# Peptides against a protein of PDB entry 4N7V: the designs that were tried, part 58

Target 1, 222 residues: chain A of PDB entry 4N7V
Amino acid sequence: TLRSITSPLVAHRLKPIRQKTKKAVVSILDSEEVCVELVKEYASQEYVKEVLQISSDGNTITIYYPNGGRGFPLADRPPSPTDNISRYSFDNLPEKYWRKYQYASRFVQLVRSKSPKITYFTRYAKCILMENSPGADFEVWFYDGVKIHKTEDFIQVIEKTGKSYTLKSESEVNSLKEEIKMYMDHANEGHRICLALESIISEEERKTRSAPFFPIIIGRKP

## One batch from the design tools (peptide; made by RFdiffusion4, then SolubleMPNN)

Design b2_p15_5_s3 (from b2_p15_5, 4 letters changed)
Fold by OpenDDE base, seed 2:
Structure b2_p15_5_s3 (fold): chain B 222 residues (1-222), chain A 15 residues (1-15)
Amino acid sequence: as target 1 above (222 residues)
Amino acid sequence: SLEEELKELDEEYFS
């Protein structure tokens, strides 16, 4: 099943964006829907041959073929659906579209990993918890130039000297120089606080059913 | 950058 490969994408709270590659144009719309336009080149002109429009919660997929499959000239926005429109739920999406859905999902996850959910200013650093899941990216920008980037898979450190390295195990973290450990300790504390705040705020959102509280900024830059 | 990472993603899914 598609669900065994990926979960429904979640585009809530993401800003509108349009990114073009050789084969596709992928967009997050003002409505927070995700649109994948499959592009083909013919006679030095780019045409949109197929469009997948996915709801913000990832559960509904609308697929259409502009101009009866002949394609529509690539523009600054997706073409309007006119021909061969099909609507599917996530669990009923035909297998032939799974790869394209995965593309959309991976794009959204990529955008989420770069979208601040919580920004927390400490005495020494700007801490940012991102929107991606599971295991949201966490960045710490120390005011003295040190940077720590934590992901689900690794920790990247950039020192004052510009020296950069990646840590992938606890043993590597434990082998750090004492000076770097101090930065890591601060980063970990900031991370803990952001996760705690995320939990508290999310619970309040659930209770009130109000407008989203995220993104949120705590503290101010010194 | 986002653009560079998306390019890699495009190659993965549309090569």
Scores: peptide ipSAE 0.283, ipTM 0.894, DockQ to the pose 0.849
Fold by OpenDDE base, seed 3:
Structure b2_p15_5_s3 (fold): chain B 222 residues (1-222), chain A 15 residues (1-15)
Amino acid sequence: as target 1 above (222 residues)
Amino acid sequence: SLEEELKELDEEYFS
């Protein structure tokens, strides 16, 4: 099943974007829907041959073939759907489209990993919890130049000297210089606070049934 | 950058 490969993508709260690659153009619309335009080149002109439009919650996929499958010239926005439109639920998506859906999902996850959900200013650093899940990226920019980037898979450290390295195990973290451990401790505390705030705010958001509270900024730069 | 990462993703899914 598609669900065994990926979960429905989540594009909520993401800003509109349009990114072109060699074979595709992927967009997040103002509606927070995600569009994948499959591009082919003929006679030095690019044409959109196929479009997957995915709902913000990832559960509905609309597929159409512009200009009766002949393709529509690539423009600054996805082409309008034609009469021949197919609509699928996530669990009923034909297997032939699974890889393209996965592409859209990976794109959205990438954008989410770069989209601030909580910005928290401490005495020593600017901390940012990103939108991706599970295990949201967490960045700490210390005012003295040190940077720590935590992901689900690794921790990247950039020291004042510009020396950078990646930590992938607890043993490597434990082998850090004492001075770097102090930065790590601060980063971890900021991370804990952001996660706690995320939980509390999300709960209040659920109760109020209002517009999204995120992204938020907490504290001020000294 | 996001653009570079998308190029890699494009190669992965559409090569």
Scores: peptide ipSAE 0.289, ipTM 0.896, DockQ to the pose 0.774
Fold by OpenDDE base, seed 5:
Structure b2_p15_5_s3 (fold): chain B 222 residues (1-222), chain A 15 residues (1-15)
Amino acid sequence: as target 1 above (222 residues)
Amino acid sequence: SLEEELKELDEEYFS
């Protein structure tokens, strides 16, 4: 099943964006829906041959073939659906579209990893917890130029000298120079605080059923 | 960048 290889994408709170690659154009719309436009080139002109429009919660997929399958010239936004529209639930999506859905999902996850959910200013750094899940990315921009980027898979460090390296195990983290460990300790504390606040705020958001509380900014830059 | 990551993603899914 599709569910066995991916979860429904979640595009809530993401800003509109449009990104073109060689074979596709992928967008997040104002509605927070996600569109994948499959692009073909004919006589040096790019055409959209197929569109997957996915709901913000990832559960509904609308598929259409612009201009009766002949394609529609690539523009600054997805072509409007007209005729021959198919609508599927996530669990009923034909297998032929699974790869394209996965592409959309990976795109959304990538955007989420770059979308601030909580920005927290400390005395020494700007900390940012991102929207992706599980294991949201966490970035710390120290005012002195040091940067730490934590993901579920690694920690990237950029030192004042410009030296950059990636840590993929706890042993590597433990082998850091003491001065770098101080930065890491601060980053970890900021991370803990952001996660705690995320939990508390999310719970209040659930109880009140009000407009989204995120993204939020906590503290002030010194 | 996002653009660079998407280029890699495109190659992964559409090559």
Scores: peptide ipSAE 0.284, ipTM 0.895, DockQ to the pose 0.801
Fold by OpenDDE base, seed 1:
Structure b2_p15_5_s3 (fold): chain B 222 residues (1-222), chain A 15 residues (1-15)
Amino acid sequence: as target 1 above (222 residues)
Amino acid sequence: SLEEELKELDEEYFS
């Protein structure tokens, strides 16, 4: 099943974006829907041959072929759906579209990993918890120039000198220079606080059922 | 960058 290889994408709270590659244009619309336009080139002109429009919760996929499959000239927005539109639920999506859905899903995940959910200003750093899940990315930008980027898989450190390295195990973290450990300790504390705030705010969102609280900014730059 | 990562993703899925 599609579910065995990916979960429904989640584009809620993401800002509109349109990103072009050689073979596709992928967009997050104002509606928070995700659109994949499959592009072909003919006589130095790019045409959209197929469009997958995915709901913000990833559960509904609308597929259409502009101009009856002849294609529509690539523009600054997806072509409008015409006749011959197919609509699928996530669990009923034909296998031939799974790879394209995965592409959309991975795109959304990338965007989420770069989309602030919580921004927390400490005395020493700007901390940012991102929207991706599970294991949201966490970035710490120290005002003195040190940078720490935590992901589910690694921790990247950029020192004041510009020296950059990646840590992939606890042993490597424990082997850090004492001066860097101080930054790491601060980063970890900021991370803990952001996770705690996320939990609290999410619970309040659930209770109020109002507009989303995220993204949120805590504090201000000194 | 996001653009660079998407280029890689494009190659993975559409090449």
Scores: peptide ipSAE 0.292, ipTM 0.898, DockQ to the pose 0.771

Design b2_p15_5_s4 (from b2_p15_5, 5 letters changed)
Fold by OpenDDE base, seed 5:
Structure b2_p15_5_s4 (fold): chain B 222 residues (1-222), chain A 15 residues (1-15)
Amino acid sequence: as target 1 above (222 residues)
Amino acid sequence: DLEEELQKLHEEYFS
């Protein structure tokens, strides 16, 4: 099943974006829906031949073939669904569309990994917890130029000198120079605080059933 | 950055 290989994408709170590649254009709309436009070139003109429009919660997929399958000229937004529209639930999506859905999902995850959920200013750094899950990316921009980027898979460090390296194990982290460990300690503290705030705010959001509380900014740059 | 990673993703799914 599709569910066995991917989860429904989640595009809530993401800003609209449109990214074009050679064979596809992927968009997050104002409605927070996600669109994958499959593009074909004909006579030096690009046409949208197929569109997958996915709901913000990833559970509904609307597929249509513009202009009766002949294609619609590529524009600054997806073409309107007018011809040959099919609607599927996530669990009923035909296998032929799974790869395209996975593409959309991976794109959304990428965008989420670069979308601030919590921005926290400390005395020494700007800390940012991103929207992706599980294991949200966490970035720390120290005011002196040091940068630490934490993901579920690695930690990237950029030193004052511009030297950059990636850590993929705890042993490598433990082998860091003492000066760098100080930055790492601060980053970890900021990370813990952001995670705690995320939990508290999410719980309040659930209780009040109000508009989304995220993204938020905590503190101010010194 | 985003564009570069998107290009890699695109190549993975559409090449």
Scores: peptide ipSAE 0.371, ipTM 0.918, DockQ to the pose 0.838
Fold by OpenDDE base, seed 2:
Structure b2_p15_5_s4 (fold): chain B 222 residues (1-222), chain A 15 residues (1-15)
Amino acid sequence: as target 1 above (222 residues)
Amino acid sequence: DLEEELQKLHEEYFS
C-alpha cells in the first residue's frame, strides 16, 4: 500500500512557493495545497502535461491532464483543471501515481525542515525549531558565530574558526572539547524549552480551535 | 540551501 511507503503529506502553515525544474514544477499554493506539474518541451515551449493537486492534509489527490492531454503552456501558476479530472483519497490512489506522490511528500518535508515553527532568542543565541516531523530540525545560531544544527540523524557543529564536523553518536558528543560542550549544553537547553513550549501551545490550540498560533517568536535578540 | 536540496530531490525522481 501507499501508506506502507509514505504518510500523507502535511502542508499546513507553509508559505507559498514555486520551484521550477527541467521536468516538473512543484508548488505550495496560497490555499496550502501542493501541486506537481509535469512539464514537456515542444518547439522550445514548455507545456504542462499532467497535474497532481494534493490537499493540505495530503488525504485528497486531484489528477488532471490539461487540454485533453495535449498540454497547457507553462505559466506562473498551475493550469485550471478542465480535462480528465480524477479525485482520489490517499488510500485509493492508483499505484502509477505513488512515486509522484512520494516526490511531493518529500518536497513538503524538505520545506518543513526549513520552515520555522518556534523562534527562541536567548542571551547567547537564536534558536529555531522547524516544522518537519518526526524529530523536527533544531538550529542554534550563536551571536559569536558558532552554529549547531540538530536533526533526527545527526548534529552538525560549525565553530568560530569555520571548522565544521558532524556527530552521529552520544560517544562523539561526550568527547567534545570543553569549550564546545558549553555551546552544546546551551543548545540542548534551548531545544528542551522549544519542545516544551510546542507541546503546551499545541494543546492550547486544540482547546481553542481558533487561528493557528504558530509560527511564534519568543523573546528578542539582545 | 533549500534550492540545492530541491534540485537533488528532483534529480532522484525525474532523471
Scores: peptide ipSAE 0.363, ipTM 0.917, DockQ to the pose 0.810
Fold by OpenDDE base, seed 3:
Structure b2_p15_5_s4 (fold): chain B 222 residues (1-222), chain A 15 residues (1-15)
Amino acid sequence: as target 1 above (222 residues)
Amino acid sequence: DLEEELQKLHEEYFS
């Protein structure tokens, strides 16, 4: 099943973006829908031959072939759907489209990993919790030049000297110099606070059923 | 950064 290889993408709260490559254009629209345009070139003109339009919650996929499959000239936005439209739920998506959906999902996750959800200014650093899940990326920019980037898979450290390294185990973390451990401790505290705030704010958001509270900024740069 | 990672992702799925 599609669910066995990916979860429904989540594009909520993401800013619009349009990225072009030779064979495809992927977009997040103002509506927070995700569009994958498959591009072919004929006689030095690019045409959109196929469009996958995915809802912001990833559960609905609309597929259409512009201009009866002949293609529509590539423009600054996806072509409008015509009458020959297929609409699928996530669980009913034909297998032939699974790879393209997976691409869209990974694209969205990448964008989410670079999209601030919570920005928290401490006395020593700017902390940023990103939108990706599970295990959101967490970045700490210390005002003295040290940087720590935490992901689900690793921790990257950039020291004052510019020395950069990646930690992938607790053993490596425990082997850090005492000076770096101090930065790590601060980063971890900021991370804990951001996660706590995320939980509290999300709960209030659920209760109010209002517009999204995120992204949010806590504190200010000293 | 993001652009480079996106390019790699594109190449992975469309090459």
Scores: peptide ipSAE 0.383, ipTM 0.923, DockQ to the pose 0.774
Fold by OpenDDE base, seed 4:
Structure b2_p15_5_s4 (fold): chain B 222 residues (1-222), chain A 15 residues (1-15)
Amino acid sequence: as target 1 above (222 residues)
Amino acid sequence: DLEEELQKLHEEYFS
């Protein structure tokens, strides 16, 4: 099943973006829907041959073929759907489209990993919890130049000197120099706080059923 | 860099 290889994408709160590549254009629209435009070049002109439009919650996929499959000239936005539209739920998406959905999903996750959900200024650093899940990226920009980037898979450290390295295990973290451990400790504390705040704010957001509370900024640079 | 990562992602799926 598609669900066994990916989860429904979530594009809520993401800013519009349009990224063109040779064979595809992927967009997040103002509506927070995600569009994958499959591009083919013909006679030195690029045409959109197929469009996957995915709802912001990833659960609905609308597929259409512009101009009856002849293609629509590539423009600055996806072509509008016509009458020949197929709509699928996530669980009913034909297998032939799974790869493209996976692409869209990974694109969204990548964007989310670069999209601040919580910005938290401490005495020593700017901490940013990102939108991606599970295991949201967490970045700490220390005012003295040190940077720590935590992902689900690794921790990247950039020291004042510009020296950069990646940690992939607890043993490696434990083997850090004491001076770096201090930064790591601070980063971890900031991370904990952001996660706690995320939980609290999300709960309030659920209760109020109002406009999104995120992204938020807590504190200010000293 | 987001653009670089997007390019890598694209290459993975469309190359």
Scores: peptide ipSAE 0.369, ipTM 0.918, DockQ to the pose 0.779

Design b2_p15_6_s1 (from b2_p15_6, 6 letters changed)
Fold by OpenDDE base, seed 5:
Structure b2_p15_6_s1 (fold): chain B 222 residues (1-222), chain A 15 residues (1-15)
Amino acid sequence: as target 1 above (222 residues)
Amino acid sequence: DLDKELQKLDEEYFS
């Protein structure tokens, strides 16, 4: 099943964006829906041959083939659906579209990993917890130039000298120079605080059911 | 950054 491969994408709170590659254009709309436009070149003109429009919660997929399948010239926005529109639920999506859905999902996760959910200014750094899940990315930009980027898979460190390296195990983390460990300790504390705030704020959102509280900014830049 | 990562995804899923 599709569900065994990926979860429904979640595009809530993401800003509109349009990104073009060689074979596709992927967009997040003002409505927070996600569109994948499959592109084909003919006579030096790019045409949209197929469109997958996915709801913000990932549960509804609308598929259409512009201009009766002949394609519609690529523009600055997805072509409007006209005829032969198919609508599927996530669990009823035909297998032939699974790979394209996965592409959309991976794109959304990528955007989420770069979308601030909580920005927290400390005395020494700008800390940012991102929107992706599980294991949201966490970035720490120290005012002196050091940067730490934590993901679920690794920790990247950029030192003042510009030296950059990636840590993929606890052993490597423990082998850090003492000077770098101080930065790591601060990063970890900021991370803990952001996660705690995320939990508290999310609970309040659940209780009030008002407009979303995120993204938020905590503290002030020195 | 995003463009480079998306290009990799394009190659992975459509090539």
Scores: peptide ipSAE 0.394, ipTM 0.924, DockQ to the pose 0.768
Fold by OpenDDE base, seed 1:
Structure b2_p15_6_s1 (fold): chain B 222 residues (1-222), chain A 15 residues (1-15)
Amino acid sequence: as target 1 above (222 residues)
Amino acid sequence: DLDKELQKLDEEYFS
């Protein structure tokens, strides 16, 4: 099943974006829907041959073929749906479209990992918890130039000298220089606070049923 | 950064 290889993508709270590659153009619309435009080149002109438009919650996929499959010239936005539009639920998506859905999902995951959910300014750093899940990315930009980037898989450290390295185990973290451990301790504290705030704010958001509270900014650069 | 990662993704899914 599609569910066994990916979960429905979640594009809520993501800013509109349009990214072109060699084979596709992928967009997040103002509506927070996700569009994948499959591009083909004919006589030095790029055409959109197929479009997958996915709802913000990932559960509905609309597929259409511009100009009956002849393609529509690539423009600054997806072509409008024409005739012969197919609509599928996530669990009923034909297997022939699974790879393209995965592409959209991975794109959204990538964007989410770069989209601030909580920005927290401490005395020493700008901390940012991102939108991706599970294990949201967490970045710490120290005002003195040190940077720490935490993901579910690794921790990247950039020192004042520009020296960069990646840590992938607790053993490596424990073997850090003492001066770097101080930065790591601060980063971890900021991370804890952001996670706590995320939980509290999410609960309030659930109770009020108002407009989204995120993204938020806590504090200001000193 | 996003462009580079997306290019890799494009190659993975469409090459």
Scores: peptide ipSAE 0.396, ipTM 0.924, DockQ to the pose 0.785
Fold by OpenDDE base, seed 2:
Structure b2_p15_6_s1 (fold): chain B 222 residues (1-222), chain A 15 residues (1-15)
Amino acid sequence: as target 1 above (222 residues)
Amino acid sequence: DLDKELQKLDEEYFS
């Protein structure tokens, strides 16, 4: 099943964006829907041959073929659905479209990993918890130039000198020189606080059922 | 940055 390969994508709270590659144009619309336009080149002109429009919660997929399948000239927005329109639920999506759905999902995951959910200013750094899940990315920008980027898979450190390295185990973290450990300790504390606040705020959102509280900014740069 | 990473996805999914 598709569900065994990936979960429904989640595009809530993401800003509109349009990104073009060689084979596709992928967009997040104002409606927070995700569109994948499959692009073909003919006589030095790019045409959209197929469009997957996915709901913000990833559960509904609308597929259509512009201009009777002949393709529609690539423009600054997805073409309107006019021909061969099919609507599927996530669990009923034909297997032939699974790879394209995965592409959309991976794109959304990538955007989420770069979208601030919580920005927290400390005395020494700007901390940012991102929207991706599970294991949201966490970035710490120290005012003196040091940067720490935590993901579920690794920790990247950029020192004041510009020296950069990646840590992939607790042993490597423990082997850091004392000066760097101080930055790591601060980063970890900021991370803990952001996760705690995320939990508290999310609970309040659930209770109030109002407009989203995120993204949120806590404090200000000293 | 995002462009480079998306290009990698394009190559992976559309060969």
Scores: peptide ipSAE 0.395, ipTM 0.924, DockQ to the pose 0.815
Fold by OpenDDE base, seed 3:
Structure b2_p15_6_s1 (fold): chain B 222 residues (1-222), chain A 15 residues (1-15)
Amino acid sequence: as target 1 above (222 residues)
Amino acid sequence: DLDKELQKLDEEYFS
């Protein structure tokens, strides 16, 4: 099943963007829908041959082939749907489209990992919890130049000297110099606070059923 | 940054 290889993408709260690659153009629309335009080149002109438009919650996929499959010249926005439009639920998406859906999902996850959800200014650093899940990325920019980037898979450290390295195990973290451990401790504290606040704010958002509370900024640079 | 990563995804999914 599609669900066994990916979860429905989540594009809520993401800013509009349009990114072109050699084979595709992927967009997040103002509506927070995600569009994948499959591009082919003929006689030095690029054409959109296929479009997957995915709802912000990832559960609905609309597929169409511009100009009856002949393609539509690539423009600054996705081409309008034609009369022959197919609409699928996530669980009913034909297997032939699974890889393209996964592409869209990976793109959205990438954008989410770079989209601030909570920005928290401490006495020593600017902390940022990102939108991706599970295990949201967490960045700490210390005012003295040290940077720590935590992901679900690793911790990247950039020291004041410019020396950078990646930690992938607890043993490596424990082997850090005492000075760096102090930064790590502060980063972890900021991370804990951001996660706690995320939980509290999300709960209030659920209760009020209002517009999204995120992204949010807490504190101010000293 | 994002462009480079997307190019990698493009290569991975559409090569």
Scores: peptide ipSAE 0.397, ipTM 0.924, DockQ to the pose 0.773

Design b2_p15_6_s2 (from b2_p15_6, 6 letters changed)
Fold by OpenDDE base, seed 5:
Structure b2_p15_6_s2 (fold): chain B 222 residues (1-222), chain A 15 residues (1-15)
Amino acid sequence: as target 1 above (222 residues)
Amino acid sequence: SLEEELKKLDEEFFS
């Protein structure tokens, strides 16, 4: 099943963007829907041959083939659905579209990993918890130039000198120089605080059922 | 960058 490969994508709170690659253009719309435009080139002109439009919650997929499958010239936005529109639920999506859905999902995950959910200013750093899940990315930009980027899989450190390295195990983290450990300790504390705040704010958001509270900025830059 | 990662993603899915 598709669900065994990926979960429904979640594009809520993401800003509109449009990114072009060689074979596709992927967009997040103002509506927070996600569009994948499959592009073909004919006579040095790019055409959109197929469009997958996915709802913000990932549960509804609308597929259409512009201009009766002949394609529509690539523009600055997805072509409007015309005729030959198919609508599927996530669980009823034909297998032939699974890879493309997965592409959209991975794109959204990537965007989410770069989208601030909580920005927290400490005395020493700007901390940012991102929107991706599970295991949201966490970035710490120290005012003195040190940078720490935590993901579910690794920790990247950029020192003042510009030296960069990646830590992939606890043993590597434990082998850090004492000076770097201080930065890591601060980063971890900021991370803990952001996660705690995320939980509290999310709960209040659920109770009030009001407009989204995120993204949020906490503290002031010194 | 986002663009670089997306390029890799494109290569992965559409090569």
Scores: peptide ipSAE 0.378, ipTM 0.919, DockQ to the pose 0.813
Fold by OpenDDE base, seed 1:
Structure b2_p15_6_s2 (fold): chain B 222 residues (1-222), chain A 15 residues (1-15)
Amino acid sequence: as target 1 above (222 residues)
Amino acid sequence: SLEEELKKLDEEFFS
């Protein structure tokens, strides 16, 4: 099943974006829907041959073939759905579209990993907890130039000299120089605080059922 | 960058 290889994508709170690659254009619309436009080139002109439009919660997929399948010239926005459209639920999506759905899902996760959910200014750094889940990315930009980027899979450190390296295990973290450990300690504290605040704010958001509270900014740059 | 990561993603899915 599709569910065994990916979960429904979640595009809530994401800003509109349109990104072109070699064979596709992927967009997040103002409606927070996600569109994948499959592009083919004929006589030096790019045409949209197929469109997958996915709801913001990932559960509904609308598929259409512009201009009766002949394709529509690539423009600055997805072509409007034609009269011949197919609508599927996530669990009823034909297997031939699973790879394209996965592409959309991975794109959304990538955007989420770069979308601030909580920005927290400390005395020494700007900390940012991102929207992706599980294991949201966490970035710490120290005012002196050091940067720490934490993901579910690794920790990347960029030192003041520009030296960059990646840590993939606790043993590697424990083997850091003392001066870098101080930065890591601060980053970890900021991370803990952001996660705690995320939990508290999310609970209040659930209770009030109002407009989204996120993204938020805590503190101010010194 | 986002563009670089998207390029890799495109290669993964459409090569």
Scores: peptide ipSAE 0.379, ipTM 0.920, DockQ to the pose 0.795
Fold by OpenDDE base, seed 3:
Structure b2_p15_6_s2 (fold): chain B 222 residues (1-222), chain A 15 residues (1-15)
Amino acid sequence: as target 1 above (222 residues)
Amino acid sequence: SLEEELKKLDEEFFS
């Protein structure tokens, strides 16, 4: 099943974007829907031959083939759907579209990993919890130049000297210089606080049923 | 950058 290889993408709260690659153009629309335009080149002109439009919650996929499948010239926005439109639920999506859906999902996750959900200013650093999940990226920019970037897979450290390294195990973390451990401790505390606030705010958001509370900014730069 | 990462993703899925 599609669910065995990916979960429905989540594009909520993401800003609109349009990104072109060699064979595809992927967009997040103002509606927070995600569009994948499959591009082919003929005689130095690019044409959109297939469009997957995915709902913000990833559960509905609308597929159409512009200009009766002949393709529509690539423009600054996805072409309008034609009369020949197919609509699928996530669990009913034909297998031939699974790879393209996975592409859209990976794109959204990438954007989410770069989209601030909580910005928290401490005495020593600017902390940012990103939108991706599970295991949201967490960045700490210390005012003295040190940077720590935590992901689900690794921790990257950039020291004041510009020295950069990646930690992928607890043993490597434990082998850090004592001075770097102090930065790590602060980063971890900021991370804990952001996660706690995320939980509390999400609960209030659920109760109020209002517009999204995120993204939020907490504190001020000294 | 996002663009560079997307380029890699494009190569992964469409090459």
Scores: peptide ipSAE 0.377, ipTM 0.920, DockQ to the pose 0.783
Fold by OpenDDE base, seed 2:
Formats: structure tokens, C-alpha cells, sequence
Structure b2_p15_6_s2 (fold): chain B 222 residues (1-222), chain A 15 residues (1-15)
């Protein structure tokens, strides 16, 4: 099943963007829908041959083929659907579209990993918890130039000297120099606080069912 | 950058 490969994408709270690659143009629209335009080149002109438009919650996929499959000239926005429109739920999406959906999902996850959900200023650093899941990325920008980037898979450290390295195990973290451990301790504390705040705020959102509280900024630059 | 990572993603899915 598609669900065994990926979960429905979630594009809520993401800013509109349009990114062109060699084979596709992928967009997040003002409506927070995600659009994948499959591009073919013919006679030095790019044409959109197929479009996948996915709802912000990832559960509805609309697929259409501009100009009856002949393609529509690539423009600054997706072409409007005119004919040969199919609408699917996530669980009813034909297998031939699974890879393209996965592409859209991976794109959204990438954008989410770069989208601040919580920004927290401490005495020593700017901490940022991102929107991606599971295991949101967490960045700490120390005011003295040190940077720590935590993902679900690794921790990247950039020291004042510009020296950078990646840690992938607890033993490697424990082997850090004492000075670096101090930065790591601060980063971990900031991370803990952001996760705690995320939980509290999310619970309040659930209770009130009001407009989203995220993204939020806590504290200010010193 | 986002663009660089998206390029890698494009290569993964459309090569």
C-alpha cells in the first residue's frame, strides 16, 4: 500500500513557493495545496504534461493532463484543469502515481525541515525547532559563531574555527572536548524547552480549535 | 540550500 511507503503529506503553515527542477516544477500554493507539474521539453519549449495537485492534508489527490495530454506551456503557475481530471483519496491512489506522490511528500518534508516552528532566544544562542516530523530538526546558532544542527539521524557541529564534524552515536558525543560539551548541553536544554512548549501549545490549539499559534518566537535577541 | 537538495531529490525520482 501507499501508506506502507509514506504517510499523507502535511503542508499546513508552509509558505507558498515554486521550485523548478529539470523534470518537474513543485509548488506550495497560497491555499497550502501542493502541486507537482511534470515537465517535458519539445522544440526548446517546456510543457507541463501531467499535474498532481494534493490537498494540504495530503488526503486528496487531483490528477489532470493539460490539453488532453498534449501539454501546456510552462508558466509561472500550474495550468488550470480542463479535462481528464481524476480525483483520488490517499488510500485509493493508483500505484502508478505512488512515486510521484512520494516525491511531493519528500519535497514537503524537506521544506518543513527548513521552516521554523518555534524560535527561542537564549542568553547565548538562537534556537530553532523546525516543522518536520518525526523528529523535527533543531538548530542552535550561538552568538559567538558556534552552530549545532540536530536531526533524527545525526548531530552536526560547526566550531568557531570553522571546523565541522558529524556525530552519529552517543559515544561520539561523550568523546567531545569539554568546551564543546558545554555548547551541546546548552543546545540540549534549548531543545528540551522547545519540545515542551510545542506540546503545551499544541494542546491549547486542540482545546480552543482556533487559528494556529505556530510559528512562534520566544524571547528576543540580546 | 533548498535548491541543491531539491535537485538531488529530482535526480532520485526522475533519472
Amino acid sequence: as target 1 above (222 residues)
Amino acid sequence: SLEEELKKLDEEFFS
Scores: peptide ipSAE 0.375, ipTM 0.919, DockQ to the pose 0.833

